# Peptides against a protein of PDB entry 4N7V: the designs that were tried, part 52

Target 1, 222 residues: chain A of PDB entry 4N7V
Amino acid sequence: TLRSITSPLVAHRLKPIRQKTKKAVVSILDSEEVCVELVKEYASQEYVKEVLQISSDGNTITIYYPNGGRGFPLADRPPSPTDNISRYSFDNLPEKYWRKYQYASRFVQLVRSKSPKITYFTRYAKCILMENSPGADFEVWFYDGVKIHKTEDFIQVIEKTGKSYTLKSESEVNSLKEEIKMYMDHANEGHRICLALESIISEEERKTRSAPFFPIIIGRKP

## One batch from the design tools (peptide; made by RFdiffusion4, then SolubleMPNN)

Design b2_p14_7_s4 (from b2_p14_7, 8 letters changed)
Fold by OpenDDE base, seed 1:
Structure b2_p14_7_s4 (fold): chain B 222 residues (1-222), chain A 14 residues (1-14)
Amino acid sequence: as target 1 above (222 residues)
Amino acid sequence: DFEEELEKQLDEEL
C-alpha cells in the first residue's frame, strides 16, 4: 500500500513556492495545496503533460492531463484543471501514481525541514526549530560564528575556523573537544526549550481552535 | 543549495 511507503504529506503553514527540476515542477500554492507538474520537452519547448494536485493534508489527489493530454506550455503556475479530472483519496490512489506522490511528499518534507516553526533567541545564539516531523530539524546559529545543525539522523558542526564535520553517534558526540561540548550543551538546552514550547503552544491551539500560532519568535537578539 | 539538493533527492522519484 501507499501508506506502507509514506504517510500523507502535510503542507500546512508552508509558504508558496515553485521549484523546477528536469522532470517536473513542484509547487506549494497559496491554498497550501501541492502541485506536481510532469514536464516533457518537445522541439525545445517544455510542456506540462500531467498534473497531480494534492490537498494540504495530503488526503485528496486530483489528477488531470492538460489540453486533452497533448500538454500545455510550461508557465509560471500550474495549468487550470479541465473536465477530464480524476480524484482519489490517499488510500485509493492507483499504484502508477505512487512515485509521483512520493516525489511531492519528499519535496514537502524538505521544505518543512527548512521552514521555521519556532525561532528562539538566546544570549549566545539564534535557535530555530523547523516544521518537519517526526524529529524536526534544529539549527543553532551562535553569534560568534559557530553553527550546529541537528537532524533526526546526524549533527553537523561548523566551527569558527570554518571546519565542518558530521556526528552520527553518541560516541562521536562524547569525543568532542571540551570547547565544542559547551556549544553542544547550549544547543541541546535550546532544543529542549523549543520542544517544550512547541508542545505547550500546540496544546493551546488545539483547545482554542483558532488560527495557527506558528511560526513564532521568542526573545530577541542581544 | 536547495535546488541541487532537491534535484538529487527527488528526480529519481519520477
Scores: peptide ipSAE 0.035, ipTM 0.707, DockQ to the pose 0.105
Fold by OpenDDE base, seed 3:
Structure b2_p14_7_s4 (fold): chain B 222 residues (1-222), chain A 14 residues (1-14)
Amino acid sequence: as target 1 above (222 residues)
Amino acid sequence: DFEEELEKQLDEEL
């Protein structure tokens, strides 16, 4: 099943973006829908041969073939759907489109990992919790130049000197210099606070059924 | 570069 490969993508709260690659152009639209334009080159011109338009919650996939399948010249936006539009649910998506959906999903996840959900200014650092899930990326930019980047898989540290290293286990974290441990402790506290705020705010969003509260900024740089 | 990284990671998915 498609679910065994990936979960439905989530593009909520993401800013519009358009990224061209060799084989495709992937976009997040103003509507928070995701479009994958499959590109083919002919006579030194790029044409959009196929478009997958995915809903913001990832559950609906609309597929169309521009210009009756002949392709439409690549432009600054996806071509408009015309005739011969197919509409699928996530669970009913034909297998032939699964890799293309996965492509969109990975792109969205990457964008989410770089999209601030909560920005929290402490006395010593700017902390940022990102939109990706599970295990959202968390960045701490200390005002003195130290940076800590936490992901689900690793912790990257950049020291004042510019020395950079990656930690992949608790043992490595415990072996840090005492000075760096102080930064890590502060980062962990900021992370805890951001996660707590995320939980509280998300619950309030559910209750109010209003416009999204995120992204949110807490405090300001001293 | 973001574009290069995206191409490297994602183009193989197509």
Scores: peptide ipSAE 0.034, ipTM 0.704, DockQ to the pose 0.137
Fold by OpenDDE base, seed 5:
Structure b2_p14_7_s4 (fold): chain B 222 residues (1-222), chain A 14 residues (1-14)
Amino acid sequence: as target 1 above (222 residues)
Amino acid sequence: DFEEELEKQLDEEL
């Protein structure tokens, strides 16, 4: 099943973006819908041959072929849906579209990993918890130039000198220089706080049943 | 950044 390889994408709270590659253009619209435009080049002109329009919650996929399948010239936005529209639920999406959906999902996840959900200013750093899940990215920008980037898979450290390295195991973290451990300790504390706040705010958001509270900024840069 | 990742994804998924 599609669900076995990916979850429905979630584009809520994401800013509009349009990213072009050779084979496709992927967009997050103002409506928070996601569009994948499949592009073909002919006579030095790019045409949109197929469009997947995915709802913000990822559960509805609308597929259409512009201009009766002849393609529509690539523009600054997806072409309008034609009369030949197919609509699917996530669980009923034909297998032939799964890879394209997976692409859209991964793109959205990438955007989410770069989209601040919580920004928390400490005495020493700007901490940012991102929108991606599970295991949201967490970045700490120390005011002195040190940077720590935590993901589900690794921790990247950029020292004052510009030296950068990636840690993938607890053993490697434990082998850090004492100076860097201090930064890591602060980063971990900031991360804990952000996760706690995320939980609290999300609960209040659920109770209120209104507009989203995120993104949120806590504190001010010193 | 985004371009490199998208290219990789396109090669794999499209």
Scores: peptide ipSAE 0.034, ipTM 0.711, DockQ to the pose 0.132
Fold by OpenDDE base, seed 2:
Structure b2_p14_7_s4 (fold): chain B 222 residues (1-222), chain A 14 residues (1-14)
Amino acid sequence: as target 1 above (222 residues)
Amino acid sequence: DFEEELEKQLDEEL
């Protein structure tokens, strides 16, 4: 099943973006829908042959073939749906479209990993919890130049000297020199606070059913 | 860079 490969993509709160690649143009629209435009080149002109338009919650996929499948010239926005529009739920998406959905999903995951959900200023650093899940990326930019980037898979450290290294286990973290451990401790505390705030704020969002509270900025830069 | 490599991987998935 598609679900065994990926979960429905989530594009909520993401800013509009349009990224052209070799085979496709992928966009997040103002509506927070995600569009994959499959591009073919004919006579030095690029044409959109197929479009997958995915709802912001990833659960509805609209597929259409511009200009009766002949293609529509590539423009600065996806072409409007014309003929032979198909609409699928996530669980009913034909297998032939799964790779294209996965393409969109990975793009959204990338964008989410770079999209601030919570920005928290401490005395020593700017902390940022990103939108991706599970295991949201967490970045700490210390005002003295040290950077720590935590992902689900690793922790990257950039020291004042520019020395950079990646840690993939707790044992490696524990082997850090004492001065770096201090930065790590602060980063971990900031991370804990951001996660706690995320939980509290999300619960309030659920209760109020109002406009999104995120992204949020907490504290002020010293 | 990493982003370019990721984009390449994305294209390969199509």
Scores: peptide ipSAE 0.032, ipTM 0.696, DockQ to the pose 0.102

Design b2_p14_8_s1 (from b2_p14_8, 4 letters changed)
Fold by OpenDDE base, seed 2:
Order: C-alpha cells, then sequence, then structure tokens
Structure b2_p14_8_s1 (fold): chain B 222 residues (1-222), chain A 14 residues (1-14)
C-alpha cells in the first residue's frame, strides 16, 4: 500500500515555493496545496504533460493532463485543470502515481525541516523548533558563534573555531568537553521549553478553532 | 542550503 511507503504529506503553514528540475517542477502553492508537474521538452520548449495536485493535508490527489494530454507550456505556476480530471483519496491512489507522491512527500518534509514553527530568543541563543514531524528539527544559534542542530537521528555541533562534528548516541554526548556540555545543556533546556510551548499553544489553537497561531516568536534578541 | 538539498532530493527521483 501507499501508506507502507509514506504517510500523507502535511503542507499546512508552509510558505509558497517552486523548485524546477530537469523532469519535474514541484511547488507549494499559496493555498498550501502541493503540485508536481511532469515536464517534457519538445523543440526546445518545455511542456507540462501531467500534474499531481495534492491537498494541504495530503489526503486528496487531483491528477490531470493539460491540453488533452498534449501538454501545456511550462510557466511560473502550474496550469489550471481543464480536461479529464481524476480525483483520488490517499488510500485509493493508483500505484503508478506512488513514486510521484513519495517525491512530493519528501519534498514537503524537507521544507518543513527548514520552516520555523517556534523561534525562541534566550539570553545566549536563538532557538528554532521546525515544522517537521515526528521529532522536529531543533536549531540553536548561540550569539558567540556556536551552533547546535538536533534532528531525530543526530546532533550536529559547530564550535567557535568552525570545527564540526556529529553525535549519534548518548555516550558520545556524554563524552563532550565540559565547555561544549554547557552549550548542550542550554540547547536542551531551550528545546524542552519549545516543546512545552508547542503543546500548550496547540491545545489553545484547537479549543478556539481560530486562525493558526504558528509560527510564533518568543522573546527578542538581547 | 534548502535549494541545494531540494536539488539533491530531485535527483533521486529522476
Amino acid sequence: as target 1 above (222 residues)
Amino acid sequence: SLEEELEKLSEEYE
């Protein structure tokens, strides 16, 4: 099943972006929908032959073939759906489209890992909790030049000297120099606070059913 | 950068 390969993508709160490659253009629209345009070249002109338009919650996929399958000239936005539009739910998507959906999903996940959800300024650092899930990326930019980047899989440290290294286990974290441990402790505290605030704010957002509260900025640079 | 990572991702699916 498609679900065994990937979960439905989630593009909520993401800013519009358009990435052109050789064979495809992938976009997040103002509507927070995701479009995959399949591109072919004829006589030195690029044409969009197929479009997958995926809803912001990933559950609905609209597929259409511009200009009756002849293709539509590549532009600065996806062509409008006109002829022979097919609409599928995530669980009913034909297998022939699974790879394209997976590409869209990974694209969105990468964008989410670079999209701030919570920005928190401490006395010593700018902390950023990102939109990706589960295990959102967390970045800490210390004002003195130290950087810590936490992901679900690893922790990357960049020291003042520019020395960079990756930690993949708790034992490696525990073996850090005392000076670096101080930065790690601060990063962990900032992370804890961001996660706590995310939970509280998300609950209030659910109760009020209002416009999104995220992204948010807490505090200010000293 | 994000753009560089997105380009690398696209190459996996082309």
Scores: peptide ipSAE 0.271, ipTM 0.877, DockQ to the pose 0.884
Fold by OpenDDE base, seed 3:
Parts: C-alpha cells; sequence; structure tokens
Structure b2_p14_8_s1 (fold): chain B 222 residues (1-222), chain A 14 residues (1-14)
C-alpha cells in the first residue's frame, strides 16, 4: 500500500515555493496545496503533460492532463484543471502515481525541516524549532558564532573556529569537550522550552479553532 | 541550500 511507504503529506503553514527541475516542477501554492507537474520538452518548448494536485493535508489527490493530454506550455504556475479530472483519496491512489506522491511528500518534509515554527531568542542564541515531524529539527545559532543543529538522526556542531562535526550517539555527545558541553546544555534547554511552548500553544489553538498561531517569535535578539 | 537539497531530491525521482 501507499501508506506502507509514506504518510500523507502535511503542507499546512508552509510558504509558497516553486522548484523547477529537468522533468518536473513541484510547488506549494498559496492555498497550501502541493502540485507536481510533469514536464516534457517538444521543439525546445516545455509542456506540462500531467499534474498531481495534493490537498494540504495530503488526503486528496486530483490528477489531470492539461489540454486533453496534449500538454500546456510551462508557466509560472500550474495550469488550471480542465475537464476529465480524476480525484482520489490517499488510500485509493493508483500505484502508478505512488512514486510521484512520495516525491511530493519528501519535498514537503524537506521544506518543513527548513520552515521555522518557533523562534526563541535567548541571552546567548537564536533558537529555531522547525515544522517537520516527528522529531522536528532544532537549530541554535549562538551570537558568538557557534551553531548546533539537532535532527532526529544526528547533532551537528560548528565551532567558532569553523570546525564542524556530527554526533550520532549519546556516547559521542558525552565525549565532548567541556566548553562545547556548555553550548549543548544551553541548546538542550532552549529545545525543551520550545517543545513546551509548542505543546501549550497547540492546545490553545485546538480550543479556539481560529487562525493558526504558528509561526511565532519569542523574545528578541539582544 | 534548500534549493540544492531539493534538486538532489528530484534527481532520485527523474
Amino acid sequence: as target 1 above (222 residues)
Amino acid sequence: SLEEELEKLSEEYE
């Protein structure tokens, strides 16, 4: 099943983006829908031959073939759906489209990992919790030049000297120099606070049923 | 950059 290889994508709160590649264009629209355009070249002109339009919650996929399958000239936005569109739920998506959906999902997840959800300024650093899940990326930019980037899989450290290294286990973290441990401790505290705020704000958001509260900025740079 | 990472991701599917 499609669910065995990917979960429904979540594009909520993401800014619009359009990425052109050789054979495709992937977009997040103002509506927070995601579009995958299949591009073919004929006589030095690029045409959109197929479009997958995925809802912001990933559960609905609309597929259409512009201009009756003849293709529509590539433009700065996806071509509008015409007649003979197909609409599928996530669980009913034909297998022939699974690869393209997976691409869209990974695209969105990557964008989410670079999209701030909470920005928190401390006395020593700018902390950023990103939108991706589970295990959102967390970045700490210390004002003195040190950077710590936490992901679900690793911790990257960039020291003042420009020395960079990646930590993949707790043992490696424990072997850090005392000076670096101080930065790590601060980063961990900032991370804890951001996660706590995320939880509290998300609960209030659920109760109010209003416009999204995220992204938010807490504090200011000294 | 994000764009570079997105380009690399695309190469996996083209």
Scores: peptide ipSAE 0.289, ipTM 0.885, DockQ to the pose 0.867
Fold by OpenDDE base, seed 5:
Structure b2_p14_8_s1 (fold): chain B 222 residues (1-222), chain A 14 residues (1-14)
Amino acid sequence: as target 1 above (222 residues)
Amino acid sequence: SLEEELEKLSEEYE
């Protein structure tokens, strides 16, 4: 099943973006829908031959072939849907489109990992909890130049000297120099606070059923 | 950068 290789993508609260490659263009639209355009070149002109338009919650996929399959000239946005549109739910998507959906999903997940959900200014650092899930990325930019980047898989440290290294186990974290441990302790505290705030704010957002509360900024730049 | 990571991702699917 498609679910065995990916979950429905979630593009809520993401800013519009358009990424062109050799064979495809992937976009997040103002509507928070995601479009994958298949691009072919004819006589030095690029044409869109196929479009997958995915809803913001990832559950609905609309597929169409511009200009009756002849293709539409590549523009600054996806071509409008034509006649003979196919509409699928996530669980009913034909297997021939799974790879393209997976690409769109990974694209969105990457964008989410770079999209601030909570920005928290402490006395010593700017902390940022990102939109990706599960295990949202967490970045700490210390005002003295140290940077810590936490992901579900690793912790990256950039020291004042510019020395960079990656930690993948608790033993490696425990072997850090005492000076670096102080930064790590602060980062962990900031992370805990951001997660707590996320939970509280999300609950209030659910109760209110209004416009999104995120992204938010807590505190002020020093 | 985001753009660099997106480019790397695209190469996996082309």
Scores: peptide ipSAE 0.287, ipTM 0.884, DockQ to the pose 0.909
Fold by OpenDDE base, seed 4:
Structure b2_p14_8_s1 (fold): chain B 222 residues (1-222), chain A 14 residues (1-14)
Amino acid sequence: as target 1 above (222 residues)
Amino acid sequence: SLEEELEKLSEEYE
């Protein structure tokens, strides 16, 4: 099943972006929908032959073939759907579209990993919890130049000297110099606080049905 | 950069 290889993408709160590659253009729209445009070149002109438009919650996929499958000239935005539109739920998406959906999902996930959800200023650092899930990226920019980037898979450290290294196990974390451990301890505390705030704010957001509370900024740069 | 990472991602699916 599609669900066995990916979860429905979530594009809520993401800023619009358009990324062109050789064979595709992927966009996050102002509506927070995600579009995958399949591009082919004919006579030195690029045409959009197929469009997958995915809802912001990833659960609905609208597929259409511009200009009756003849293609529409590539522009600065996806072509509007006209006739012969197919609409699928996530669980009913034909297998032939799974790879394209997976691409869109990974694209969104990458954008989310670079999109601040919570910015928290401490006495020593700017902490940023990102939008991706599960295991949101967490960045700590210490005011003295040290940077720590936590992901689900690794921790990257950039020291004041510019020395950079990646930690992939708890053993490696435990082997750090005491000076670096102090930074790590602060980063971990900031991370804990951001996760706690995320939980509390998300719950209030759910209860009030108000406009999105995120992204938020807690504190100010000293 | 984000753009570079997105380009790498696209190459996996082309």
Scores: peptide ipSAE 0.294, ipTM 0.886, DockQ to the pose 0.867

Design b2_p14_8_s2 (from b2_p14_8, 4 letters changed)
Fold by OpenDDE base, seed 5:
Order: structure tokens, then sequence, then C-alpha cells
Structure b2_p14_8_s2 (fold): chain B 222 residues (1-222), chain A 14 residues (1-14)
């Protein structure tokens, strides 16, 4: 099943973006829908031959072939769907489109990992909790130049000297120099606070059923 | 940064 290889993508609160490659263009639209355009070249002109338009919650996929399958000239946005469209739910998407959906999903997840959900200014650093899930990325930019980037898989440290290294186990974290441990302790505290705030704000957002509360900024830059 | 990573991702599917 498609679910065995990916979950429905979630593009809520993401800013519009358009990424062109040789064979495809992937876009997040103003509507927060995601489009994958299949691009073919003919006589030095690029044409869109196929479009997958995915809803912001990832559950609905609309597929169409511009200009009756002849293709539509590549433009600054996806071509409008015609009457010849197919609509699928996530669980009913034909297998032939799974790879393209997976690409869109990974694209969105990557964008989410770089999209601030909570920005928290401490006395010593700018902390940022990102939109990706589960295990959102967390970045700490210390004002003195140290940077810590936490992901679900690793922790990257950039020291004042510019020395960079990646930690993948608790043993490696425990082997850090005392000076670096101080930065790590601060980063962990900031992370805890951001997660707590995320929970509280999300609960209030659910109760009010209003416009999104995120992204949010806590504190002020010194 | 994001652009570079997106480019790398695209290469996996082309």
Amino acid sequence: as target 1 above (222 residues)
Amino acid sequence: DLEKELEKLAEEYE
C-alpha cells in the first residue's frame, strides 16, 4: 500500500515555493496545495505533460493531462485542470503514481524541516522549532557563533572555530567537551520550552477553531 | 541551503 511507504503529506502553513528540475516542477501553491508537473522538452520548448495536484492535507490527488495529453507550455505556475481529470483519495491512488507522490511528500517534509513553527529568543541564542513531524528539527543559533542543529537522527554542532561535527549516539554526546556541554544544555532547555509551548498553543488553537496561531515568535532579539 | 537539498532530492527521482 501507499501508506507502507509514506504518510499523507501535510502542507499547512507552508509558504509558496516552486522548484524546477530537468524532468519535473514541484510547487507549493498559495492554496497550500502541492503540484507535481511532469516536464518534457520538444523543439527547445518545455511542456507540462502530466500534473498531480495534491490537497494540503495530502488526502486528495487530482491528476490531469494538459491539452488532451499533448502538453502545455511550461509557465510560472501549473496549468489549469481541464475537464479530463481524475480524482483519487490517498488510499485509492493507482500504484503508477506512488513514486511521484512520495517525491511530493519528501519535498514537503524537507520544506517543513526548514520552516519555523516557533522562534524563541533566549538570553544566549535564537531557538527555532521547525514544522516537520514527527521529531521536528530544532536549531539553536548562539549569539557568539555556536550553532546546534537537532534532528530526529542526529545532532550537528558548529563551534566558534568553525569546526563542525555530527553526533549520532548518546555516548558521543556524553563525550563532548565541557564547554560544548554547556551549549547543549541550553539548547536542550530551549527545546523543552518550545515543545511545551507548541502543545499549549496547539490546544488553544483547537479550542478556538480559528486561523492558525503558528508561526509564532517568543521573546525579543537582544 | 534548502535549494541545494531540494536539488539533491530531485536527483533521486529523475
Scores: peptide ipSAE 0.448, ipTM 0.932, DockQ to the pose 0.911
Fold by OpenDDE base, seed 1:
Structure b2_p14_8_s2 (fold): chain B 222 residues (1-222), chain A 14 residues (1-14)
Amino acid sequence: as target 1 above (222 residues)
Amino acid sequence: DLEKELEKLAEEYE
């Protein structure tokens, strides 16, 4: 099943973006829908032959073939759907489209990992909790030049000298120099605070049913 | 760099 390969993508709160490659264009629209355009080249002109339009919650996929399948010239936005469209739920998406959906999902997840959800300024650093889930990326930019990037899979450290290394286990973290451990401790504290605030704010969002509170900025740069 | 990472991702599907 598609669900065994990926979960429904979530594009809520993401800013519009359009990424062109040789064979495809992926867009996040103002509506927070995601479009995958299949691109073909004929006589030095690029045409959109197929479009997957995915809802912001990932559960509805609309597929259409522009201009009766002849293709529509590539433009700065996806071509509009026509009456010759197919609509699928996530669980009913034909297997032939699974790879494209997976691409869209990974695209969105990558964008989310670079989209600030909470920005928290401490005395020593700018901390950023990102939108991706589960295990949101967390970045700490120390004002003295040290950077720590935490993901679900690893921790990357960039020292003042520019030396960079990746930690993948707790044993490696424990083997850090004392000087670096101080930065790690601060990063961990900032991370804890951001997660706590995320929980509190999310609960208030649920209760009020108001417009999204995120992204949010807490504190200010000294 | 988001653009660079997106390009790498795209290569996996082309």
Scores: peptide ipSAE 0.447, ipTM 0.932, DockQ to the pose 0.905
Fold by OpenDDE base, seed 2:
Structure b2_p14_8_s2 (fold): chain B 222 residues (1-222), chain A 14 residues (1-14)
Amino acid sequence: as target 1 above (222 residues)
Amino acid sequence: DLEKELEKLAEEYE
């Protein structure tokens, strides 16, 4: 099943983006829907032959073939669907479209990992909790030039000198120089605070049933 | 950074 290889993509709160490659264009629309356009070239002109339009929650996939399958000239946005539309649920998507959906999903997940959910300014750093899940990326930009990037899989450190390295185990973290440990401690504190705030804010958002509270900025650069 | 990573991702599916 498709679910065995990927979960429904989640594009909520993401800003619009359009990426063109040789064979495809992937977009996040203002509506937070995701579009995958299949591109073919004929006579030095690029045409969109197929479009997968995925709902913001990833559960509905609309597939259409522009201009009766003849293709529509590539533009700055996906071509509008016409009368030849197929609509599928996530669990009923034909297997021939699974790879394209997976591409869209990974695209969205990557964008989410670079999309701020919470920006928190401390005395020493700008902390950013990203939108991806589970295990959201967390970046700390110290004002003195040190950077720490935490993911679910690793911690990347960039020192003042520009020296960079990746930590993949607690043993490596414990072996850090004392000076770097101070930065790590601050990063961890900021991370904890962001996670706590995320929980509190999400709960309030649920209770009030208001417009999305995220992204949010807390504090200001000193 | 994002663009480069997206390009790499795209290459996997072309």
Scores: peptide ipSAE 0.430, ipTM 0.928, DockQ to the pose 0.907
Fold by OpenDDE base, seed 3:
Structure b2_p14_8_s2 (fold): chain B 222 residues (1-222), chain A 14 residues (1-14)
Amino acid sequence: as target 1 above (222 residues)
Amino acid sequence: DLEKELEKLAEEYE
């Protein structure tokens, strides 16, 4: 099943973006829907032959073939759906479209990993919790030049000297120099605070049923 | 940064 290889994508709160490659254009629309346009070239002109339009919650996929399948000239936005539109739920998506959906999902996840959800300024650093899940990326930019980037899979450290290394286990973290441990401690504290705030704000958002509270900025750079 | 990573991702599906 599609669910066995990917989860429904979540594009909520993401800013619009359009990324063109050789064979495809992927867009996050202002509506927070995601579009995958299949591009073909004929006589030095690019045409959109197929469009997958995915809802912001990833659960609905609308597929259409512009201009009766003949293709529509590539433009700065996806072509509008016409006749012969197919609509599928996530669980009913034909297998032939699974790869494209997976691409869209990974695209969105990557964008989410670079999209701030909470920005928290401390005395020593700018901390950023990103939108991706589970295990949102967390970046700490110390004002003195040190950077720590935490992901679900690793911790990357960039020291003042420019020396960079990646830590993939707790053992490696424990073997850090004392000076670096101080930065790590601060990063961890900031991370904890951001996670706590995320939880509290999300709960209030649920209760209020208003516009999204995120992204949010807490504090200011000294 | 993001654009380069997105391009790399796209290569996996082209």
Scores: peptide ipSAE 0.446, ipTM 0.932, DockQ to the pose 0.874

Design b2_p14_8_s3 (from b2_p14_8, 4 letters changed)
Fold by OpenDDE base, seed 2:
Structure b2_p14_8_s3 (fold): chain B 222 residues (1-222), chain A 14 residues (1-14)
Amino acid sequence: as target 1 above (222 residues)
Amino acid sequence: DLEEELKELHEEFE
């Protein structure tokens, strides 16, 4: 099943973006829907032959073929759906479209990992909790030049000198120089605080049922 | 950073 290889994509709160490649254009629209345009070139002109339009919650996929499959000239936005469209739920998506959906999902997940959900300014650093899940990326930009990037899989450290390295285990973290441990401790504290705030704010958002509270900025750079 | 990772993703798809 499609669910066995990917979860429904989640594009809520993401800013619009359009990325052109040789064979495709992937977009997040103002509506937070995601579009994959399949591109073919004829006589030095690019045409959109197929479009997958995915709802913001990833559960509905609309597929259409511009100009009855002849293609529509590539423009600055996806071509409008026609009357000849197919509509699928996530669990009923034909297998022939799974790769394209997976591509869209990976794209969205990548964008989420670079999209601030909470920005928290401390005395020493700018901390950013990202939108991706599970295990949202967490970045700490210290004002003195040190950078720490935490993901579900690793911690990347960039020192003042520009020296960079990746930590993949607790033992490696524990073997850090004392100076670096201080930065790590601060990063971890900032991370804890951001996670706590995310929980609190999310709960209030649920209760209010209003416009999204995120992204949010807490504090200011000293 | 994003552009570099997007490049890798796009190359994987194509």
Scores: peptide ipSAE 0.133, ipTM 0.825, DockQ to the pose 0.843
Fold by OpenDDE base, seed 5:
Structure b2_p14_8_s3 (fold): chain B 222 residues (1-222), chain A 14 residues (1-14)
Amino acid sequence: as target 1 above (222 residues)
Amino acid sequence: DLEEELKELHEEFE
């Protein structure tokens, strides 16, 4: 099943973006919908032959073939849906579209990993919790130049000297120099606080049913 | 950063 290889994408709160490649254009729209445009080139002109339009919650996929399948000239936005429209739920999406959906999902997840959800300024660093889930990326930019980037899979450290390395196990973290451990401790504290705040804010957001509270900035840069 | 990772993603898809 599609669900076995990916979850429904979530594009809420993401800024619009359009990325063109040789064979496709992927976009996050103002509506927070996601579009994958399949592009073909004929006589030095690019045409959109197929469009997958995915709802912001990833659960509805609308597929259409512009201009009766002849294609529509590539523009700065997806072509409008034509009369030949198919709508699918996530669980009913034909297998032939799974790869394209997966691509869209990975794209959105990548964008989410670079989209601030919580920015928290401490005395020593700018901490950023990103939108991706589960295991949101967490970045700490120390004002002295040290950077720590935490993901679900690893921790990357960039020291003041520019030396960079990746830690993939707790043993490696425990083997860090004492100076670096201090940075790591601060990063971990900032991470804990951001996660706690995320939980609290999300709960309030749920209760009020108001406009999104995120992204949020906490504190001020010294 | 994002651009580099996007490149890898796009290469995988194409």
Scores: peptide ipSAE 0.136, ipTM 0.825, DockQ to the pose 0.827
Fold by OpenDDE base, seed 3:
Structure b2_p14_8_s3 (fold): chain B 222 residues (1-222), chain A 14 residues (1-14)
Amino acid sequence: as target 1 above (222 residues)
Amino acid sequence: DLEEELKELHEEFE
């Protein structure tokens, strides 16, 4: 099943973006929908032959073939749907479209990992919790030049000297130099606070049913 | 950064 390969993509709160490649254009629209345009070149002109339009919650996929399948000239935005539209739920998406959906999902997840959800300024660093899930990326930019990037899979450290290394286990973290441990401790504290704030704010957002509270900035840069 | 990672993603898809 598609669900065994990927979960429904989530494009909520993401800024619009359009990325053109040789064979496709992937976009996040103002509506927070995601579009994959399949591109074919003919006589030095690019045409959109197929469009997958995915809802912001990833659960609805609308597929259409512009201009009766003849294609529509590539423009700065996806072509409008025609009368020949197929609409699928995530669980009913035909297998022939799974690769394209997976591509869209990976694209969105990557964008989410680079999209700030909470920015928290401490005395020593700028901390950023990203939108991706589960295990959101967390970046700490210390004002003295040290950087720590935490992901679900690893922790990357960039020291003042420019020395960079990746930690993949607790043992490696415990083997850090004492001066680096101080940065790690601060990063961990900032991470804890951001996660706590995320939980509290998300709950209030649910209760109020107002416009999204995120992204949010806490504190001021010194 | 994002651009480089996107490039890798796009190359994988194409």
Scores: peptide ipSAE 0.136, ipTM 0.826, DockQ to the pose 0.836
Fold by OpenDDE base, seed 1:
Structure b2_p14_8_s3 (fold): chain B 222 residues (1-222), chain A 14 residues (1-14)
Amino acid sequence: as target 1 above (222 residues)
Amino acid sequence: DLEEELKELHEEFE
């Protein structure tokens, strides 16, 4: 099943973006829908031959073939759907489209990992919890130049000198220099606070049923 | 950098 290889993408709160490649254009629209335009070149002109339009919650996929499958000239936005439209739920998406959906999902996940959800200014650092899930990326930019980037899989440290290294195990973390451990401790505390705030704010957001509270900024630049 | 990682992702897809 498609669900066995990916979860429905979630594009809520993401800013619009359009990325062109040789074979495709992927976009997040103002509506927070995601579009994958499949591009072919004929006689030095690029045409959109297929479009996958995915809902912001990833559960609905609309597929259409512009201009009766002949293709529509590539423009600055996806071509409008025509009469020949197929709509699928996530679980009913034909296998032939799974790779394209997976691509869209990975794209969205990557964008989410770079999209601030909570920005928290401490006395020593700017902390940022990102939108991706589960295990959102967490970045700490210390005002003195040290940077720590936490992901679900690793921790990257950039020291004042510019020296960069990646930690993938607890043993490696425990082997850090004492001075770096201090930064790590602060980063971990900031991370804990951001996660706590995320939980609290999300709950209030659910209760109020209003416009999204995120992204949010806690504190101010020193 | 988002742009750099996107490039890698796109290359993988193509």
Scores: peptide ipSAE 0.143, ipTM 0.827, DockQ to the pose 0.847

